Peptides against a protein of PDB entry 5VZU. Designs and how they scored, part 59

Target 1, 271 residues: chain A of PDB entry 5VZU
Amino acid sequence: GRTLEDIFHEHMQELILMKFIYTSQYDNCLTYRRIYLPPSRPDDLIKPGLFKGTYGSHGLEIVMLSFHGRRARGTKITGDPNIPAGQQTVEIDLRHRIQLPDLENQRNFNELSRIVLEVRERVRQEQQEGGHEAGEGRGRQGPRESQPSPAQPRAEAPSKGPDGTPGEDGGEPGDAVAAAEQPAQCGQGQPFVLPVGVSSRNEDYPRTCRMCFYGTGLIAGHGFTSPERTPGVFILFDEDRFGFVWLELKSFSLYSRVQATFRNADAPSPQ

## One batch from the design tools (peptide; made by RFdiffusion4, then SolubleMPNN)

Design b2_p13_8_s1 (from b2_p13_8, 4 letters changed)
Fold by OpenDDE base, seed 5:
Structure b2_p13_8_s1 (fold): chain B 271 residues (1-271), chain A 13 residues (1-13)
Amino acid sequence: as target 1 above (271 residues)
Amino acid sequence: VLEDARRDYRYVP
């Protein structure tokens, strides 16, 4: 009978063959595009730039990390058979921090799944509310050219009515104790472990993380068929390393900064 | 699982 290992080996061979076919087909039609490194901004979570990612069976990929206000984006520099180069492989919502449980409960995939799906529902609600405000604002600009209907003189009727006593009801303003969101101590790393059943190519991932955020990853079939966004967790380890947990795929991708300095890679200043 | 891995090429089994 085919072992799971045999099936994985056959799958890996199919993947390598597909990569070979794609690489060989593009050899005759090389389009060179200059890649510019995003400028660093003071509000950037970490320095933007090139990161080397490990994508399970895909092997090594290059992703550009960039910051866009309260969002971060991972853009593919290298394509794979599913997701072409230039696609946003990950989108991170820096508004929605994920709080990891203690190290014991981090091993529970269902607990991580619950936390992520609760945040996903909040993000969906915020998008629906913001969509309603944007929809109502466009409806009122009909220029009603109201023709000037003539001013009929409406009469003065004088009615007097009287007495209503001032009820003193001194409703004490209930102190809404704003639960001070304890400023999450940005300095101390939390112990980190992958949930049981999350696949990683390497067990040599950082065992301490600084912070986590809700995000989505782009998945697709071969040839970029049926592309969709799957929920996940962006894990900031340090200035040079981050991870992404693909929740539905039960996989982990580790990204490490490309330390190579490139001459003339900085984006030209917007004129 | 494996059929999903064929659809979702990111699935490291």
Scores: peptide ipSAE 0.081, ipTM 0.779, DockQ to the pose 0.283; fails the geometry check
Fold by OpenDDE base, seed 2:
Parts: structure tokens; sequence; C-alpha cells
Structure b2_p13_8_s1 (fold): chain B 271 residues (1-271), chain A 13 residues (1-13)
């Protein structure tokens, strides 16, 4: 029978051939666009820039990580047969932190799936509510003609009386143990492991993560057919490494910073 | 959805 390895090799050969055909067919029609590095901001989660990503069968890709207020974005610098260059491969919501469970429960894919789907539902609700507030806020700027309501001087109704009973009951001040909000240790990494059944290219991923966020990844068929966003988890490991768990695909992509310095890669100052 | 995700070649079955 075909081994899982044989199927993987045949599939990899087909992808390499498709990528070769694609690059060769478009060789005469390649539009080269200059890429500028995004400016770093003090509030950026990590320094923005180029990262080398590994996508299961697609090989090595380059993405630009950039920050946009409470959102982070991975933009494809290298295209693939499914998603062309310049597309947003990942969009991260920095408002929605994912709290990973303990290391034992991190191995359970269903637990991670539950956590992510609960956050996805909250994001959907917030988008619906924010759409209503933006809709209702435009309707009520009808000019309220401030008709001056006349100052009618309504009267002094009276002084009812005094009764005084002093009941003493000295209820002990129950020590409200202020549950010290453990300062969210934004700096201490937690142990990290992929859930069982999540595909990784290698076992050589960081075993400690700093923080995780809800995000969505872009998926599409060949030639960018039927593009859709799928839920996932952005995992910040350190200043130079992040991951993305594609929940529905049960796959993990590791991204490592491109350490090369580029001359003249700074965006032109907005005039 | 899942058939198209198999077509996305990011899923090795």
Amino acid sequence: as target 1 above (271 residues)
Amino acid sequence: VLEDARRDYRYVP
C-alpha cells in the first residue's frame, strides 16, 4: 500500500512542480515591487520586520510582520500556488489574548479548540455590537431644538418626623481578602507544547511561549480560489520567533526573524 | 470547507 511517507513525497513533488510551472509561466509578467520595512513603534509587541515562515508542504516563505494599533498583520512577501504575494496570511487581534492551559491540557486539541472558538464567538459579538453603536450614533444627531422649559417653582412639601431607634449590631468586618490580582506576569514565559494531532514540520519549536492571541489565517485553493479566513492562535515565543496554529487545518507554522540588515529598506517619510 | 482545506495543501492528511 502507499505509505503516509509515499503520499507526502508525491504531494511534495506535485507542489514543487506547480511552483516551478507557476514561476516559469509568469517569468515574462513578473511585477517587482519595492518592499519597505515598517517603522518600529514603542507600543509594538516586538520589532516589526521580515520573518521566515514554514508552512507544512509549501516550504519556506517570507512574511512581513507589522503592527496596526490593537492588530498585528503577517503579509506574504513570497507567494505560493494558493495565496499570492501581498496577501495577509495572518491577522492577529491583540485585544483577545489566548490563555493556554497547563502543559498536560495543552496536549488536548479539543481544549485548545474550545478556547479558540469561545474567543471567536466573543470577537463576532463585539463586531455586531460595534456595528450597532456606529449605526445608532449617526441617527440621533437630529438638532434638539432646546426649547427653554419654563422654570415652574414647585412647592415646599412638608417635614415628616423623627423616629430614632439605634440598633447597635456590631457585625464583624469580614476580611475581604482582596484577591490580589496576580499581576499578569507579562514577562514570564510558560511551558509550550503543540496539541496531539497538530502537524509541525519538525519537533524543533520553542518549548516556552510568552503570550498567545486570537487570530485568523487566510486559506485558498490553487490560483487564489475560494479565499477564506480560518481561526487560529498566534504564539509569541520571543523577540525573533512566533508561531501560528491553524486550528481547522491542525497545522503549525513557525516564523523566525530574518536577521539580515537591509540598506535603503526604510519607508520614505510621509511628506 | 474541509475538502477545500485539503486542496490548500497546508493539510497533509
Scores: peptide ipSAE 0.060, ipTM 0.774, DockQ to the pose 0.382; fails the geometry check
Fold by OpenDDE base, seed 3:
Structure b2_p13_8_s1 (fold): chain B 271 residues (1-271), chain A 13 residues (1-13)
Amino acid sequence: as target 1 above (271 residues)
Amino acid sequence: VLEDARRDYRYVP
């Protein structure tokens, strides 16, 4: 029987071969495209830019993080045998915060799975409701009925007078219960641990996180075959580090900011 | 799981 070690060695040999094939395809024709850094906005969760990600067996990849209102996007700068450069490796819904349980319950993968799948169902419902409103609005282009004839100018009915009785209706100011925005405890990160059975390349990840959000990751076979989106958790650790838990894959990717300063990497101002 | 791991190679078993 194949040992676990034999299976691991065969898998690594396949990965090395696929990386070699993928790199060798570039010998014939390389298209160079300039990449511009996204402009930072005040409302961005963190500064947008280049991050180096770890994908276990794929090794190191470069992803551009950008913000688009209530969505964040990770775009591949480096391709791999499965997902080419320019694809959106992660899409984050900043409307759907994931509340992690206590540190003991964070070890339970089934608890994280329950929380994420509940949020996924809410996102699906919101998409269905918004799709129905957009559908009903298009149906009422009823046929332009025929131009009815120019009906005559109806006469000026007279100006009845100004009786200004000041009704004192002292409408009590309905207490707008200002939903006390619970002061976002902006400072205290929560303790963080990966669930048992989630694969990480190493144990060198931040043990404290600021915020978590629902997101989806792109997965595909070799040559970008059968691409699909899988549910996951975006984990903000700090200004320079985030993670993504691939729920169905039971894997964790750590992303760290590329600290290199690029001259002339800002998008040219639209003249 | 194993098929997805073989498909995406992101999972090191």
Scores: peptide ipSAE 0.077, ipTM 0.783, DockQ to the pose 0.348; fails the geometry check
Fold by OpenDDE base, seed 4:
Structure b2_p13_8_s1 (fold): chain B 271 residues (1-271), chain A 13 residues (1-13)
Amino acid sequence: as target 1 above (271 residues)
Amino acid sequence: VLEDARRDYRYVP
């Protein structure tokens, strides 16, 4: 019977062949678009810029990482047969941090799945609630009919009464021990391992991560058919490396910064 | 799950 390795090799060959056909067919008909590097902001989780992603069988892709308030985005610079260039391959919600368990429980895919799906439901609830507030605010510009409210009158004064007594009840101040919320040590990396059954291109990924966030990845059929968002985990390893766990696909993509310096690649200042 | 995995060719079964 075909081994899993044989199936993987055949599929890799098909993807390489497709990539070769696409690149060869368009060799004479390339449209170039200027890409600008996003400006860095002080509140950016890491420096924005170009990253090279590894997508297992798809090989090497280039993505632009950018920050948009409490969201980060990975935008495809290279297209593939499924998802064209300029699409957001990953969207990260920086409001929804994922806490990874210990290394033993990190190996359990079902535990990671539970954590991610719980966060996904919170994100959906927040989107529904925020959608209702934006809808109700537009309705109530009813016309201000200026009805003249009449001047009704002055009623009076009365007085007096005085007494008395100063009851001393000396209730003891109960020591409310303010449980000092230990500042979540935002700076120390935690040990990291992929769950069992999550496919990586190789085992050469960082074994320590700084933090994780909920995110969604874009998936589609060939020719960008039936595009959808699948839940995942953005994993920040360091200033130059991040990963994405595609939960439903049981796959991991590693992204590494492109160390090239570009002249005149900054976005023009808005005049 | 398996159909979605087939869509993106990222999951080789």
Scores: peptide ipSAE 0.086, ipTM 0.791, DockQ to the pose 0.356

Design b2_p13_8_s2 (from b2_p13_8, 4 letters changed)
Fold by OpenDDE base, seed 3:
Structure b2_p13_8_s2 (fold): chain B 271 residues (1-271), chain A 13 residues (1-13)
Amino acid sequence: as target 1 above (271 residues)
Amino acid sequence: VLEEARRDLRYIP
C-alpha cells in the first residue's frame, strides 16, 4: 500500500507541477512591474518590507508587510496554485489584540479557538453598528422643497439690562485620575508554543512572542476558485519575525524578514 | 475550498 510518506511526496509533486503549468501558460505574454517597499512610519508595529513565509506544501513564498493605520496587510509577491501574486494573504486588525493564556493552556487548541472566535464576533458587531449609523444618516435628506416663505420684518425687541450677580460656586475640580495607561512594559515576551494539532513546517519557531492580534487569511481552491477569508492569529515574535496561525486549517506560517538590501526599491517621492 | 486549502497548507513531514 502507499505509505503516508508516498502520499505526501505525490501531493508535493502535483503542487510543483501545477506551479510549473501556471508559470508556463503566461510565458508568451508577461508584464513586468517594479515593486516598491512601503515607506516606514514611526507608529508602524515593526519596519514594513519583504518577508519569506512558510505555506506548508507550497513551500516558501515572498510577502510584503505594510501598515495602514490600525490595520496590517500581507500582500503576496509570489503566487501559488490557490492564491495568485498581488492578493492579500493576511489582513491584521491591530485594534483587536489576542491575549494568549499561560504556556500550559496554549497547548489546548480549543482554548485558542474560543479566544479567536470571541474576538471575531466583536469585530462583526462593530461592523454592523458602524453600518447602521451610516444608513440612518442618508435617509433624512428628503428634498427640502424651499418654499420661499415671505420675509416678514421681525421688530427690534429692546435691550434688557445688565444685572451682574457673581455666583461664586467653587465647583471642586474632580480629579479625573487619568488612569495612567501603565506603559505596556516592553517586558520580556510571553512564552509561546503552538497548540497540539497545529501543523508547522518545522519546530524551529520562536518560543517567545511580544504580542498577538486578530486577523484573517485568504484561502481558495486551485485556480483561485471560491476565495474566502478564514480567522487567524498574527503573532509578533520580534522586529524580523512574525507568525500566522490559520485557525480552521490548523496550520502555522512563519514569516522571516528578507535581509537583502535592494537599490532603487524606495517609492519615488511624489513630485 | 477549506479541505483543499488545509491539505495544501499543512506540512505533513
Scores: peptide ipSAE 0.513, ipTM 0.942, DockQ to the pose 0.699
Fold by OpenDDE base, seed 5:
Structure b2_p13_8_s2 (fold): chain B 271 residues (1-271), chain A 13 residues (1-13)
Amino acid sequence: as target 1 above (271 residues)
Amino acid sequence: VLEEARRDLRYIP
C-alpha cells in the first residue's frame, strides 16, 4: 500500500510540477526588477533583509523581512502554487506580544491556541474602535454655508448678584494604580518547544526564544484562489533566525537569514 | 482553502 511517506513525496512532486508549469508559461516575457534591501532603522527588532523560510511541501522559499513602525512584514521573493511572489506571507503586530507558558505547557497545542485567539480578539476590538473614530470624524465636515443672519441688537440682560458660597469639596485623588508594565526582561531567552501535533520540516529549530508576537499568515488555494489571513505566532530566536507557527494549519516555518552580501542592493536614498 | 493550505504547508517526514 502507499505509505504516508509515498503520499507526501507524490504531493511534493505535484507541487513542484505546478511551480514549473507556472514559471515556464512566462519564458517568452521575463521582466527583471531589482530588489532593494530595506534600510536598517535603530528601532527595528532585528536587521531587515532576506531570509530563507521552510514552507512544508513547498520546501524552501525566500522572504524579505521589513519593519513598518509597530508592524513587521514578510514579503515573498519566491512564489509557490498557492501564494505568488510579492505577497505578504506574514504580517506581525509588534504591539501584541505573546507570552509563552512554561516548557511543559508549551507542549499543549490547546493552550497556545487559547493564548493566540485571545490576542486575536483584542486586535479585532481595537480595529473596530479605531474604525468608529474614523467614521464619526468624517460626518461633521458638511459645508455649513454660513448665510449671514442679520445682527439683531444686544439686549442688556441684568446683573444677577454675587452669592459665592465656596464649596470645599475635597475630591480625593483616586490612586491610578499604574499597572507596572513588567519590564520586558531583555535577558536570556526562554526555553522553547513546539506543541504536540505541530508539523516542522525538522527538529533542528532553536530551543530558546527571545520573544513572541501575534501575527497573521497568508493562505490560499492553488492559483491564489480565495486568499485569507490565518492567525499565528512570530517567534524571534536571534538576530538571524525567526519562526512562524501557523496555528490553524498546525505547521511551523523556520526562517534563517541569507548571509550573502549583494552589490547595489541598498535602497536608493530618498531624494 | 484551509485544508488545501494545510496539506501543502505541513511537512510529513
Scores: peptide ipSAE 0.497, ipTM 0.939, DockQ to the pose 0.709
Fold by OpenDDE base, seed 4:
Structure b2_p13_8_s2 (fold): chain B 271 residues (1-271), chain A 13 residues (1-13)
Amino acid sequence: as target 1 above (271 residues)
Amino acid sequence: VLEEARRDLRYIP
């Protein structure tokens, strides 16, 4: 019978062959587009720019990280058989921070899954509510012809009900112990480990993270068939490294900044 | 899609 190893080797050969076919077929008809680095803003979580990411069997890919208000985006600069170049491989919601548990509970995939799925449901609720407000706001511009409703006469208010005595009941002010919001210690990284059963290209990932956010990754079949968003976790390690946990896929992608300085790669100033 | 994408993203030689 075919072993799991045989099936995986055949799948790897298929991916390599597809990559070879795609590269070879277009050799005679390449179009080039200039890519500009996104401008940095003071409020950007880290400096935007080019990152090299790991995508399991696809190996290393180039992704542009950019910031768009309360969202971050990873855009593929290199494509693969599933997701072409120019697609948003990851979309990060910077409004929805993921709080990782302690290091012991971080090994539990089901705990991470619970946390992420709870945030996913909140994001869905907010999208449904915001969709209703946007829908109702357009409908009400019908000209309400204010038909002048005739002034019905003010019937006179009848008189003085009596002297009910003030009962002094001195209810003690219950000390609402204001749960001191522990100031999110913005400075010290949290210990980080991947959950058991999450696949990583290597075990050489940062063991400390600064912040985590809810996000979605783009997945598709070969040839970009049936594209869908899958839930995940964006993990900021440092100024030059981030990760993405593909929750449903049980995979981890590590992204590292391309350290090359490009002269004249800045976006032209908006005139 | 999920099973295909899972093979592509999880299989590391």
Scores: peptide ipSAE 0.415, ipTM 0.916, DockQ to the pose 0.622
Fold by OpenDDE base, seed 2:
Structure b2_p13_8_s2 (fold): chain B 271 residues (1-271), chain A 13 residues (1-13)
Amino acid sequence: as target 1 above (271 residues)
Amino acid sequence: VLEEARRDLRYIP
């Protein structure tokens, strides 16, 4: 029978062959584009730049991380047989933090799935509501012809009387226990472990994370057929490392900063 | 697509 090893080798051979075919086909018409590092902003979650990411059988790929207000984006610098270079491999919604449970419950894939799917539903609702507000706001700027509303006369409403009973009921001010907004513990990392059944290329991932966010990953068939977005979790480990949990794929990608210094890689100042 | 992408993105040891 086919061993798991045989299936793996056949699959790897297919991907390598496809990658070779694509590389060789483009040799006759290569467009080289200069890649610029995105400018760093004070409000960026971490320094933007190049990261090396793991993509299971595709191996190592280069991704540019950039920040766009309350969104982060991973853009493929290297392509694979499914997703070409220049595509947004991950889109992160920095508005929607994922709160990971305790370490015991983090091992439960169904718990992570529940949390992510609840956030996905909120994101869909916000997109529907924001679409309605943008629609309704355009309709009402009809020119209000300022019809001069005629001065209706002040009817003298009469003076009725005085009665005075002073009931003293001294209701004690119930101590509104100000729910102390637990200061968002932005500084203390929490213990981190992958759920059971999530595939990782390496068990050597950070066991502490700073924060997590809802995001979507791009998936497609070979040759970029039927591209779609799948839900996931962006995990910030530190200044130089982040992860992405592909929820429906049950896969984990680890991204590590490329420590190389590049000359002339700064974006030209917008003139 | 999902099954193909699952095959590609899974590490099979």
Scores: peptide ipSAE 0.422, ipTM 0.914, DockQ to the pose 0.693

Design b2_p13_8_s3 (from b2_p13_8, 4 letters changed)
Fold by OpenDDE base, seed 3:
Structure b2_p13_8_s3 (fold): chain B 271 residues (1-271), chain A 13 residues (1-13)
Amino acid sequence: as target 1 above (271 residues)
Amino acid sequence: VLEEARRDLRYVP
C-alpha cells in the first residue's frame, strides 16, 4: 500500500511539476513591470515593504505589505499554482483587534476559532448596516415635479421687541470624562504560541507578539479555480516579522522582511 | 478548494 510518505512525495512531485509547467508556458511572451515600494506613512503599523512568507509545500514566496487607512494588504509578488502573482494573499482589518487569551488557552484551537468567528460576525453586521444606510438614501429622490407655484409677495411683518430676561440656569457641565484611552503601553509583547494542530514550517517563530488583528486570506484550486476568502489572524511580532494563522486550513505563515536595499524602488513622485 | 489548499499549506517537506 502507499505509505503516508509516498503520498507526500507524490504531492511534492505534482507541485514541482506544476511550477515547472507554469514557468515554461511564459517563455515565449514575458511582460516585465517595475515594482515600486509603497511610501511609508507615520500612521503605518510597521514600515511597508517586501516580506518573505512561508506557504507550506509552496515554500517561500515574496509578498508586498502595504497600508490603506484602517486596512493592511499583502500582495503576492511571486505566484504559486493556486494563487498567481498580483493577487491579495491577505487582507487585514486594523479596526478589529484580536485579543489572544493567556498562553495556556492559546493552545486550544477551538478558543481561537471562537474569538475569530465572533469578530467575523461583527464585521459582517457592520457591512450590512453600512449597506442599508447607503440604500435608503437613494430611494427618496422622487421626481421633484417642478410645479411652478406663483410668487405671491408675502408682506413684511413687523419687528417685535427686545425682551431680555437672562435665565441663569447654571447647567453643571457634566464632565464627560473622556475615558483617556490609556496609551497602549508599548509594553513587552504578550507570550505567543500556536494552537495544537496548527501546522507551521518549523518551530522557529517568535514566542511573543505585539498585536493581533482579524483578516482574510485568499485560497483557490490549481490554476486559480474557485477563489475564496478564508478567515484568519494577522499577528504582529515586531517591525520586521508578522504571521498569518489560516484558521480553516489550520496553517501558519511566517513573514520576514526582505533586508535587501533596492535602488530606484521608491515610487516616482507624482509630477 | 479548501481541502486542496489545506494539503498545500500544511505539508512541509
Scores: peptide ipSAE 0.501, ipTM 0.936, DockQ to the pose 0.633
Fold by OpenDDE base, seed 4:
Structure b2_p13_8_s3 (fold): chain B 271 residues (1-271), chain A 13 residues (1-13)
Amino acid sequence: as target 1 above (271 residues)
Amino acid sequence: VLEEARRDLRYVP
């Protein structure tokens, strides 16, 4: 019978063959486009730019990380058989921080799943509420015919009403329970481990992370069939490394900054 | 889709 190893080897050969077919089919019709690095903003979580991402059997891919207000985006620079170049492989909601449990509970996939699915439900509720407000605002621009309201005369300035004494009502200062500013643990990394049963290309990932956010990854069948968003966790390790946990896929992608410096790779300043 | 994408993303040679 076929071993599990044989099945995986055949699958790897299939993916390599698909890549070869796609590259060779278009050899005579290649369009090259310059890619510019996104401009850095002071409030960007890390410097935007090119990252090398691990995608299991697809191997190494190039992703552009960019920041868009309270969202981060990973855009594929390289494509694979499932997701073509130019697609947003990950979308990160920087409003929805994921708090990882302690290191012992981080091994529990069900605990991570619970935390992520609770945040997913909040994001869904916020999207439904925001959709209703945008719908009601468009209806009432009936054409206000500017009827020329007649020039009603300047009625006179009525007089100096008097001296009302300030009553000293000494309202007790209600103890504003200082919502304990959870110290912005922006600086101290926490211990990090992948949950049991999450597949990683290797065990060589950072064992400390700075912060985590809710996000969605793009998945599809071969040829970009039936594309959908799957929930996940963006893990910021440091200035040059982040990860994405694909929750439903039980997989982990590690992204490392491309350390190559390019001259004239910045977008032209808008004149 | 999910099973195919799982196969692709989980395979570690």
Scores: peptide ipSAE 0.422, ipTM 0.916, DockQ to the pose 0.647
Fold by OpenDDE base, seed 2:
Structure b2_p13_8_s3 (fold): chain B 271 residues (1-271), chain A 13 residues (1-13)
Amino acid sequence: as target 1 above (271 residues)
Amino acid sequence: VLEEARRDLRYVP
């Protein structure tokens, strides 16, 4: 019977062959595009730049991380048989923080799945509501012809009367226990572990994370067939490392900063 | 797509 090893070898051969075919087909039609590093902004979660990411059997790929207000984006610099270069492999919503449970509950994939799917539903609701507000706001700029409302007269309604009883009910000031805004624990890393059944290329991932956000990853068939977005979790480990949990795929990609300094990689200043 | 992408991303040598 086919062993798991046979299936693995057949799959790896298919991916290697696809990579070879694409590389060979493009030999006659290579378009070289200069890649510029995104400018760093003070409000960027980490310094934008090039990261090497793990994509299971695809191996190592290069991704550009960039920040766009309350969104982050991973753009493929290297393509694979499924997703070509220049595609947005991950889109992160920095408005929707994921709160990871304790380490015991982090091992439960169903708990992570619940948390992510609840956030996904909120994101869908906000998109529907924001679509309605943008629709309703355009309708009401009909020119209200300011018809001059006629000056209806001041009716002098009368002056009655005085009664004064001063009841002193000394209601004790209930101590408004100021709900201590738990200081956003932006500084202390949380212990981190992958859920059971999430595949990782290496068990050598950071065991502490700073923060997590809701995001979506791009998936497709070979040749970029039927591309779709799948829900996931962006995990910030440190200034040079982040992860993405592909929820439906039950896989984890680790991204590490490319430490190379590039000359002339800064975007030309917009004139 | 999902099953293909799952194969591609989960098979780690």
Scores: peptide ipSAE 0.417, ipTM 0.913, DockQ to the pose 0.638
Fold by OpenDDE base, seed 5:
Structure b2_p13_8_s3 (fold): chain B 271 residues (1-271), chain A 13 residues (1-13)
Amino acid sequence: as target 1 above (271 residues)
Amino acid sequence: VLEEARRDLRYVP
């Protein structure tokens, strides 16, 4: 009988063949575009640049990490049968930090799932509220054609008298105890382990993480059919490594910086 | 989509 390993190898061969077919169909019409590295900004979580990521049966792919204010973005430089090059494989919300539990509770997939889905619901609520404010603001700029209504005369309304007694209503200022957001101790890495049942290409992922954030990954069928965003966790390990937990897929992608230096890879200065 | 993407993105050694 076929082993699970045989089935996996056959499926991997099918995906390689699909990649080959897609590349071979365009052999006569290849457009070469220079890829520029994003400029580094002081507020960037880590230096932007090229990373090699693990994508299960697709193997290794190249992703550009870039920062866009309170969002980070992974853009595919290499495509696969499901997600073409140039797509945003991951979008990270740097406003929504994920707090991992202790190491024992990190092994529980349902606990991680609960935490991520609670953050997803908050993100959805904030998007709905911000959408309502943007919708109401556009409705009021109807051009009031100011027809010049004629100047009817100012009737002199009479001087009513003075008797306002000063009520000393001493409203106590309610001390709104601003819950001091404990400054996230940015210094010591937290012990990290994947939940039971999350698939990783290898066990050689970092066992300590600095920070985690809510994010979404892009998934699709073959040929980029029915693309959708799935919830996940961005895990910052160090300056050169991050991970993404694909929650619904129960998969983990490890991203490692490409250490190669490239000539003329810097973005042209904005003129 | 989800089941297909799960098959493709999961590494099962």
Scores: peptide ipSAE 0.495, ipTM 0.938, DockQ to the pose 0.711

